# Ledger of designs, part 182: peptides against a protein of PDB entry 6RO1

Target 1, 216 residues: chain A of PDB entry 6RO1
Amino acid sequence: LGKEIEEYIHKPKYCLPFLQPGRLVKVKNEGDDFGWGVVVNFSKKSNVKPNSGELDPLYVVEVLLRCSKESLKNSATEAAKPAKPDEKGEMQVVPVLVHLLSAISSVRLYIPKDLRPVDNRQSVLKSIQEVQKRFPDGIPLLDPIDDMGIQDQGLKKVIQKVEAFEHRMYSHPLHNDPNLETVYTLCEKKAQIAIDIKSAKRELKKARTVLQMDEL

## One batch from the design tools (peptide; made by RFdiffusion4, then SolubleMPNN)

Design b2_p28_4_s2 (from b2_p28_4, 17 letters changed)
Fold by OpenDDE base, seed 1:
Structure b2_p28_4_s2 (fold): chain B 216 residues (1-216), chain A 28 residues (1-28)
Amino acid sequence: as target 1 above (216 residues)
Amino acid sequence: MEKEKELEELLKKIDERIEELLKKRELE
C-alpha cells in the first residue's frame, strides 16, 4: 500500500509544484537508499521513446544527497552511491529522475546560494539532522490529497483500503497489545534488520582484517 | 558471521509473517 501511494506522488503532474528549492525529499534508487535530501532545482529533458518516436519528457531533480566519498572519486563514470551508515559521507548535488522520489516532506529548508563549497553543502546535512531530531517519529510527509491535491480515484481507493485495514486492526481484541504485530510494524522491523545486517557485515569485514577473526 | 546469520534468519521469519498477514487481509 505504501508503494502504491509512492506510484502517485512521484508522478510529475503531482509532485512538480512541490519541488521547490529547499524541499526535503527522500531518494531511493533500486537497492540504494540515500535517505532524506534537499531539492536544489529541477529541469525538463526531452526524451524520445525508442519504439514510438514520441517525445516523452523526463524530469530531473537535482537533490543534495549524502553520498559515499568513494563514489565521488568515480563520479565521472559511476552513479553516486549513498553514504554508509557509519560513514560521514559528503553532500553532493545529484541529478535524480523524479520517479525515484519515494517521499516528499512538508518541510522546506533554507539552502546556501552557493553550493560549490563543501562547507556550504555540509551545513545542509546538519540542518537535515536537526529536522530528524525534531521529528523522532519521522520527517512529516505531504498528504497526497490534502496537501498535494491528488484527485485520482485509484489513490482514493488505496487510501480507503488502508483506512479499512486500520479500522479492522484497531477493532481487533489485541489492538491494545503493545506487541501487536501489524504489517507496518513488521515492515519497520524488517527495515531495521536490513540496516543491522549491513552494519554486521561491515563490522565482520573490519574484525577479520584487524583481528583475523573467522566469525562474528 | 554468527550475528549476520542470526539477523538473516530473523529477517526471513519477519518476511514470512508479513506474507501471512497480507494473505489474511486479502481473505477478509
Scores: peptide ipSAE 0.033, ipTM 0.596, DockQ to the pose 0.015
Fold by OpenDDE base, seed 2:
Structure b2_p28_4_s2 (fold): chain B 216 residues (1-216), chain A 28 residues (1-28)
Amino acid sequence: as target 1 above (216 residues)
Amino acid sequence: MEKEKELEELLKKIDERIEELLKKRELE
């Protein structure tokens, strides 16, 4: 159901008006989930379809994403990779095809005018993390009908199915448990725990005595 | 070492819970 909605929202005719600087977007490329990033800008590129010779415009959005430091070293030859859950990573501006946007938030952040300094890019990560803390149930999404103005009947049917599913999910007796975290919140917790494990391992390596290593 | 083990155990519990929720979602 989420994938079916994604097939609508990532279409340029629907999402482009909302790709303003500072917009929170979620980026996924096949097996690479970058999570939430921030739109910097977008551009239209001319592309020629190899089979028809027709001009098919490609839309590329520059998104500030948390990337692995390893991928940045090889950036001349390799595509940026998402930071591992146990890695702090580095915020980097990555060119992303618009169809790789899996979600668009109603939230817009203030971004520094100059993103060349690492500190300015990393400040945006702090802002994303602050938003995530404010929304424990997940970062709020743009409503495809009410906010994005999509009038497609196919989408309306998909949304009705999603709402029915969500209603069933939330009406389930298990959801009366205030500890029933969504898969999303659990994935965020998992990522945080992996960071904490990495931090703990670094502290252990700094321990001067075997005794201090055993106590950690 | 104790803190690392506690975090690894917590990570395991979260992974198990994610799998349970995903399985439930597939059955729905």
Scores: peptide ipSAE 0.038, ipTM 0.575, DockQ to the pose 0.015; fails the geometry check
Fold by OpenDDE base, seed 5:
Structure b2_p28_4_s2 (fold): chain B 216 residues (1-216), chain A 28 residues (1-28)
Amino acid sequence: as target 1 above (216 residues)
Amino acid sequence: MEKEKELEELLKKIDERIEELLKKRELE
């Protein structure tokens, strides 16, 4: 059901109006889940289908994504890979085909005008993390009907099924854990906690260094 | 030190919850 909704959301007809700079989007490419990133810009590339000569416009969104540092070293030959959950990673602007957007948030972030400095890119990661902290149940999604204005009856039926499923899920006593955190949301939380641990360790190391300097 | 331990405990709880959810999905 979530995949069926995704099939509507990632269609250029519906999502393009919402791909403004600063929009939070979720990017998944095959087995590579980048999680939440931020739209930097959008471009329409004219592609000509080689066999029909028909204009098949490719829609590419540049998304600031948390990438593995290892993949960045190999970036000359390999596509960017998502940072491991335990890895800090590095925020990089990655060109993403619009159909690889698995979710679009109602949230828009302020992004630095210059994303060339690593610090500016990493500041966006901090902003994403702050949003995630504000929304413990997950970053709010655009409503396909109410926000995106999708009139497709097929989508309405899918949404009704999802709502019915959610209602059944919430009505189940075992699901009274408001943290019906998808495995994905839990993985995101795990990744965030791993970052926070690394940050805390760095702060502790700095504090120890300061204490050692004060003891000198 | 104390905050690190708290975060490690939270990480452990999340891992346990992930495992529980994965087991439930395998049973479905």
Scores: peptide ipSAE 0.034, ipTM 0.587, DockQ to the pose 0.016
Fold by OpenDDE base, seed 4:
Structure b2_p28_4_s2 (fold): chain B 216 residues (1-216), chain A 28 residues (1-28)
Amino acid sequence: as target 1 above (216 residues)
Amino acid sequence: MEKEKELEELLKKIDERIEELLKKRELE
């Protein structure tokens, strides 16, 4: 259900009007969870489909994301990687395809005009962390219907199912039990497992690369 | 490899459990 909602939200026709500078967005790329970042800018890139010659516009949003320092050293050749939980990381402006936005917040932050200085970028991280502290239950999301104006009947049905479920969940005497097995809890566990799988695959790839280098 | 397989099995179990919970709600 959460994924179904994401499939609507990340569509350019719906999300582009909300991708203003300072908008909080959550970025996920193939199990790399960057967490919350801040929109800096967006651009439309003309892409020509190789087989049809049709113009398929790619929408790229520049997002200020917390990146691993290790990945930044190799930024010329490698895609940015999210900072590890225990890593301080560094805020970097990363070009992100719009479909990689997993969430869009109602919150907008002030961003410095010049993001070239590291200190200015790191100040935005502090602001994100302050917002996260203010919203212990999670950063508030744009409502797909009320805020984003999505009229799709499929989405409305999904939302109705979610709301009905949430109502049942909150009506349950154990709704405050952090151990309560809910679809949401299971979806969160699923997302975490997907991250862990990706991490394990990376570690395996690194180990293989080291072994291959030792054999050369 | 072993850890990846274990995580994939856990993912499958979670998906099955989600489907079961969704089916129960449709019957309710």
Scores: peptide ipSAE 0.035, ipTM 0.605, DockQ to the pose 0.017

Design b2_p28_5_s1 (from b2_p28_5, 8 letters changed)
Fold by OpenDDE base, seed 4:
Structure b2_p28_5_s1 (fold): chain B 216 residues (1-216), chain A 28 residues (1-28)
Amino acid sequence: as target 1 above (216 residues)
Amino acid sequence: SKEEELEKRIQELEESGLGVWDREPLPP
């Protein structure tokens, strides 16, 4: 269910107006979860589809992410990797394809104007960690309908199913829910959408150096 | 309420100077 919502919110049509500097976003690349990062800027790149010659614009967002120190040594040739849970890591500005945004927060951080110094980048990590402490139930998200203005009937049906599932999960233990079959069908749809994301990712992956481009 | 608790957490966030609550898109 969360992944079905992700398929709408990461579309450039909906998310680009909300990619202001300082916006908190989650970045996921297949099995790599970077967690919460901060938008620095975004750019539209002209891309030519190799098979049709059609101009398909690629949207790249620069996100300040917590990266493994090992991945920094090879950052020119290898995709950035998330810091391990027990690792301090280092904050790096990573170019990310917009479809890798798994969540967009209603919170925008104040960020240093110059992110070249390591200390300025690490100060942003402290700010993210402080926001996470202030929101123990999770960093608040933009509402896809009320804030992002998404009018898609498919999304409205997904949200209604999420709300109905959450209401049942909180009202009754899952093992006693007579609608367990409905939960399984929603999990299967979530898995299918995850496959469709992975296929769309493989088409974008033909270019080597952007986050997700190297996993082909 | 959950809403009042959220509003309080937002106010405390803004007063701390860490960031702002921003649900507005960039102007077209």
Scores: peptide ipSAE 0.598, ipTM 0.937, DockQ to the pose 0.830
Fold by OpenDDE base, seed 3:
Structure b2_p28_5_s1 (fold): chain B 216 residues (1-216), chain A 28 residues (1-28)
Amino acid sequence: as target 1 above (216 residues)
Amino acid sequence: SKEEELEKRIQELEESGLGVWDREPLPP
């Protein structure tokens, strides 16, 4: 369910207006979960080679993310990696493809104007952690319908299922049913498989498009 | 209510100077 919502939220047509500096966002790259980061800026990269008319513009958002120390050493050649749970890590400005945004918060943080000093970047981590403490049930999300204006009927059906599930969670005395965690985990796994299938189909379509470009 | 608790947490967030509650898109 949450992952089905993610498929809408990360679309540039919906999320770009909400990528203001200071916006809290979650970043996930495949198996790498960076958790909550803060938007610094976004840019439209037109990979429009002048002759290939229909390449969807790549949107890159610069996000302050908690990165591993190893990521700092390899940052020129390797993708950033999230800090390990027990690692302090370091806040880095990471260029992130917009489709890697898994959540967008209703909260915008005040950020230092100069993020070149390590201390300024690390102050943002402290701010994120303080916000997380203030919202123990999780950092509030933008409403996909009411805030983001997503009118897609597929999303509305997903939201209705989430609401009906949440309502059942709160109304059923089975608050302690270990089967609920299992159902969540199964729903997450099923949603992951569905995303992985869609991603693989997109990659296959891209590879086929690249193959078609090499045959021209 | 959950809503009143959220509003309180939002107010405390804004009063702290950490950030703001912002549900508005950038103008196009």
Scores: peptide ipSAE 0.595, ipTM 0.936, DockQ to the pose 0.843
Fold by OpenDDE base, seed 5:
Structure b2_p28_5_s1 (fold): chain B 216 residues (1-216), chain A 28 residues (1-28)
Amino acid sequence: as target 1 above (216 residues)
Amino acid sequence: SKEEELEKRIQELEESGLGVWDREPLPP
């Protein structure tokens, strides 16, 4: 269910208006979970699809992400990697394809105007961590319908199922139904498989496109 | 309520100067 919502919110048509500087976003690339980062800027790149000759606009969002120190040494030639859970990492501005956004927060942070100094970038990590402490149940998300204005009837049906599921989760003491974890895990696993198939199809299509962007 | 607790957390966030609650899109 959450992943079905992600397939709507990461569409440029819906998310681009909410990619203001300071917006908290989650970034996930395949197996690499960067967690929460902060939008710095976005750009539209014109790309020609090699198979159709159609202009497919690529939307690249610059996101300040916690990266591994190892990835920084190779940042000119290799894709950024997320910091390990046990490492401090370093905050870097990473160009991210908009479809890699897994969540968009209703929170916008104040960020330094100049992110060239390491200390300014690391100050943003402290701000993210402070927001995470203030929201122990998780950083609040934009509402896909009420905030993002997504009118898709498919999404409305997904949201209604999520709300009905959450209502059942809160109305039943969490201890009683092992089937709820199984349904959640199965919905996550089926959504993960659908995302992995769609991401693998997109990655087969985009490994060509990201490789073509590194060759441009 | 959960809503009142959220509103309080939002207020505390804004008062801290960390950021703002922003549910608005960029102007077209």
Scores: peptide ipSAE 0.597, ipTM 0.937, DockQ to the pose 0.838
Fold by OpenDDE base, seed 1:
Structure b2_p28_5_s1 (fold): chain B 216 residues (1-216), chain A 28 residues (1-28)
Amino acid sequence: as target 1 above (216 residues)
Amino acid sequence: SKEEELEKRIQELEESGLGVWDREPLPP
């Protein structure tokens, strides 16, 4: 269910208006969870599909993310990797495809105007960590309906199912709700769609350093 | 309440100068 909400919120038509500088966002690339980062900028790139000649616009958001120091050495040829749990890591501006955004916060941070100095980038990590301390139940999210204006009936049905499932889980945590299988099947279909979107983007990234396009 | 606690945390966030509560889209 949470994964189905993600499929709506990461659509450019919904999320682009909320990708202002300083916006807190979560970035996830397959098994690589970068956690919370901060939007720096976004750009629309014209792309031509190699097989159809059709113009398919790519939306790339520059996100300040906590990266492993190992991935920075190979940044010209390899995709950025998240910092290991026990690693300090380094904050880097990473170009991310918009569909890799897993969450968008209602919080916008003040960020330094110049992110070229390492100390300025690391100051943003301290700000993220301070916000996480102030919100121990988790960083607040934009509401998909009330804030993002998503009117899709599919999303409304998903939210209603989440609410009903959460209510049943809290009332009866051990009962096999047959809706769990439906949630798993929907998660598997999403995983397959993500793989198919991946395979299609693999062919595209042999030419450009954008997160996830190289692992493809 | 949970709502009052959220409002308090938002106020403390803004007073700290860390950031702002912003639920608005960019104007078209």
Scores: peptide ipSAE 0.597, ipTM 0.937, DockQ to the pose 0.823

Design b2_p28_5_s2 (from b2_p28_5 with S1K E2K E3K F6L V10I K24R D28P)
Fold by OpenDDE base, seed 3:
Structure b2_p28_5_s2 (fold): chain B 216 residues (1-216), chain A 28 residues (1-28)
Amino acid sequence: as target 1 above (216 residues)
Amino acid sequence: KKKEELEKRIKELEESGLGVYDTRPLPP
């Protein structure tokens, strides 16, 4: 269910107005979870799709992320990697495609004006960690409907399902059941499978439309 | 209760000077 919400919030039409400097965002790239980072800036890049000649604007957000020191050495050629759990890491400004934002916080941090010094970047990590400590139940998120103004009926149905699930979770006497984590992970897996099936069906439909255009 | 606790945590965040609770979009 959370991932279904992500499919809406990472769309440029919804999230761009909220990518102000200091905005807390989560960044995930495939298997690489960077956790919480801070928006520094965003840019619109004109991308010419090689196959259509259509200008598809790419939106890139510069996010201050905790990166592994190993990834910094290869940063000219390789994508940044998240710091290992036991690694201190280093805060780096990483250009991130907007669709890789998994969450957007209602919190904006004060950040140093000059992020060139390592100490200034590392101070932001301390601020993130302090915010995480102050919000033990998780950093507050922008509401997709009330804050972000997303009117999509598909999202409203997802939110209603989440709310109904949460209500059942909190109202059930089994809310202290140690199997609750297992139920969450199973629900997340099932939701992911449903998304993957839906994305695969969309790709198949796109591929079929391209094949139909090549047959015309 | 959860809302009140959130509001308290937000207030404490803002008072700390770490950041602000900001749900406003950039102007178009």
Scores: peptide ipSAE 0.603, ipTM 0.935, DockQ to the pose 0.832
Fold by OpenDDE base, seed 4:
Structure b2_p28_5_s2 (fold): chain B 216 residues (1-216), chain A 28 residues (1-28)
Amino acid sequence: as target 1 above (216 residues)
Amino acid sequence: KKKEELEKRIKELEESGLGVYDTRPLPP
């Protein structure tokens, strides 16, 4: 269910107005969870669909992410990898396709103007960690309806199902909820959006340093 | 209770100078 909400919020038409510098975002790339990072900037890249000649704009957001030290050595040729749980890692500005944003926070951090120095980038990690301590129940999210203005009836139905599921999960053991089956029908809509993502990914294959480009 | 606690945490965040609670979109 959370994944279905993600499929709406990561659409450029909804999320781009909220990708201001300092915005906290979560980034996931398949099995790689980077956790919380900070938006630095975004860019619209004009791309031409190779088969139709149609202009399909690609949206790339530069996100300051905690990366493994090993990934830094190959950063010119390989996609960044998340820091291991037991390592400190290093904060790097990573170009990310907008559809890899799994969550968008209502919180915007103050960030240094110059992120070239390592110390300035690492200071942002300290700020993220401090925010996480201040929000032990989780960093607050943008509301997809009230804040982001998403009017899609499909999303409203998903939210209603999430709320109903959460209410039941908190009131009864998860294994006793007969409507767990309705959660599985939501997984089918995720498959359709994954097809649209796969088409956009094919066009970006030229820049292996962008998250998710190496897996295509 | 949960709303009041969130509002308190937001206020403390803003007072700390770490960041702001910002739900506004960029103008078109």
Scores: peptide ipSAE 0.615, ipTM 0.937, DockQ to the pose 0.789
Fold by OpenDDE base, seed 5:
Structure b2_p28_5_s2 (fold): chain B 216 residues (1-216), chain A 28 residues (1-28)
Amino acid sequence: as target 1 above (216 residues)
Amino acid sequence: KKKEELEKRIKELEESGLGVYDTRPLPP
């Protein structure tokens, strides 16, 4: 259910208006979970679909993310990797495809205007961590219907199911119904399969895009 | 209760100068 909501909110037509500087967002790339980062800027890139010649606009959001220090040394050739849980990491501005946003917060942070200094970037990490402490139940999310204005009936049905589920979960705290974990695990598996299919399609598309970049 | 607690946490966030609760889209 949460992942079904993600499939709506990460669509450029819905999320782009909310990608203002300072917006808290979660970034996931395949198996790499960067956690919460902060939007710096976004850009529209022209991309030509290799099979149709159609202009498919790629939306790239620059997100300040906690990255491993090892990935920074190879940043010219390798994609940034998330910091390990036990590592401090370093905050880096990472270009992220908009569809890799897994969550969008209703919170916007004040960020330094100049993010070139390491100290300014690390100050944002402190701000994120402080916000996380202030919201122990989780950083508040944009409402996909009320805030983002998504009118899709499929999403409304998903939200109604989530609300009904949450209501049942809160009304019956003693029913850790193992079926709930099974439904979550099945929804997670189905969503992981959908992510894996989407990842495999993206790897195929990246392999094609890298091949096209090598031909340019 | 949950709504009131959220509103309180939002207010405290804004008063801290860390950030704002902003649910508004950019103008088209």
Scores: peptide ipSAE 0.608, ipTM 0.936, DockQ to the pose 0.811
Fold by OpenDDE base, seed 1:
Order: sequence, then structure tokens, then C-alpha cells
Structure b2_p28_5_s2 (fold): chain B 216 residues (1-216), chain A 28 residues (1-28)
Amino acid sequence: as target 1 above (216 residues)
Amino acid sequence: KKKEELEKRIKELEESGLGVYDTRPLPP
């Protein structure tokens, strides 16, 4: 159910108006969780689908992320990797496909105007950590309906099912809710998104090193 | 209670100068 909401919020139609500089976002790339980062800017790239010749716009957001220092040495050939739990890592501006955004916060940080100095980038990590301390129950998210204005009836039904399921979980013990159908429809959408991601990655690999292009 | 606590935490965030609570989209 959380992944269902993610499939709506990462669509350019809904999320682009909220990708202002300083916006807190979560970035996930398959098994790689970068956690919370900060939007620096976004760009629309014109891309041509290799099989149809159709123009498919790719949306790339530059996100300041905590990266492994090992991955940065090979940044010309290898995708950025998240810092290991025990690693300090380094904050880097990483070009990310918009569909890799797993969450968008209602919080926007003040960021340094110049992110070229390492100290300025690392100061943003301190700011993220301070915000996380101030919100022990989690960093507040944009509401997909009230804030993002998503009117999709599919999303409304998902949210209603989540609310009903949460209400039932709090009111009744572990009874077999057969809502496997919602999980299946989500697995199919996730599979289709994974195919679309794989296509978009192949197209972007021709232009610049973007997160998630090395697994193709 | 949870709403009031969230509003308090938002106010404290804004007063700290770390950032702002901003739910507004960019104009088209």
C-alpha cells in the first residue's frame, strides 16, 4: 500500500511543482536506499525512444545525497551508491530520475547558494539530521490529495483501503484479509514501472551517468 | 494532540532558520 502511493507521487504530472530547491525527498534505487536528500534543481531532457522514435521527456532531478566515498572514485563509470551505515560518506549532487523519488516532504530546507565546497554540502547533512531529530515520528510528508492535488480515483480507493485496513488492524486481531488482489495489481504496476524505468535508463545511459544506469 | 504537536514542531523548525513548512506548488 505504501508503494502504491509512491507510484502516484513520483509521476512528473504530480511531483514536478513540488521539486523546488531545498525540498526534502527520499531516493531509492532498487536495493539501494539513499534515505533523505535535498533537491537542488530539476531539468527536462528530451529523449527519443529507441524503438519508436517518439519523443519521451525524461525528468532528472539533482538531489544532494549521502554517497559512499568508494562509489565517488568511479563516478565516471559507476552509479553513485548510498553510504554504508558505518561510513561517514560524502554529500554529493546526484542526477536522479524522478521516478526514483520514494517520498516528498512538506519541509523545504535553506541550502547554501554554492554547493561546490565539501563543507557546504556536509552542512546540509547536518541540517537533515537536525530536522530528523525535531520530527522523531518521521519527517512530515506532502499529502497526496490535500497538498499535491491528486484526484485519481485509484489513489483515493487505495488510501480508503489503507485507512480501513489500519482501522481494522487496530480494532481486530490478525484475521485473513484476502486483499491479495490489491497487492497483485500493485505488483503488476510495479513490474510495468520497472520496465519503463529500464527503458528510460537505457536511453539516459547514452547521455550522462545517472543513478541506476549501471544495472542495465 | 498530534496535530498540535506537529504545529508546534513546524513553528520551532521555522523559528530555528533551518527551513520552512511549504505545501505550495510552483505556479504552472
Scores: peptide ipSAE 0.606, ipTM 0.936, DockQ to the pose 0.780

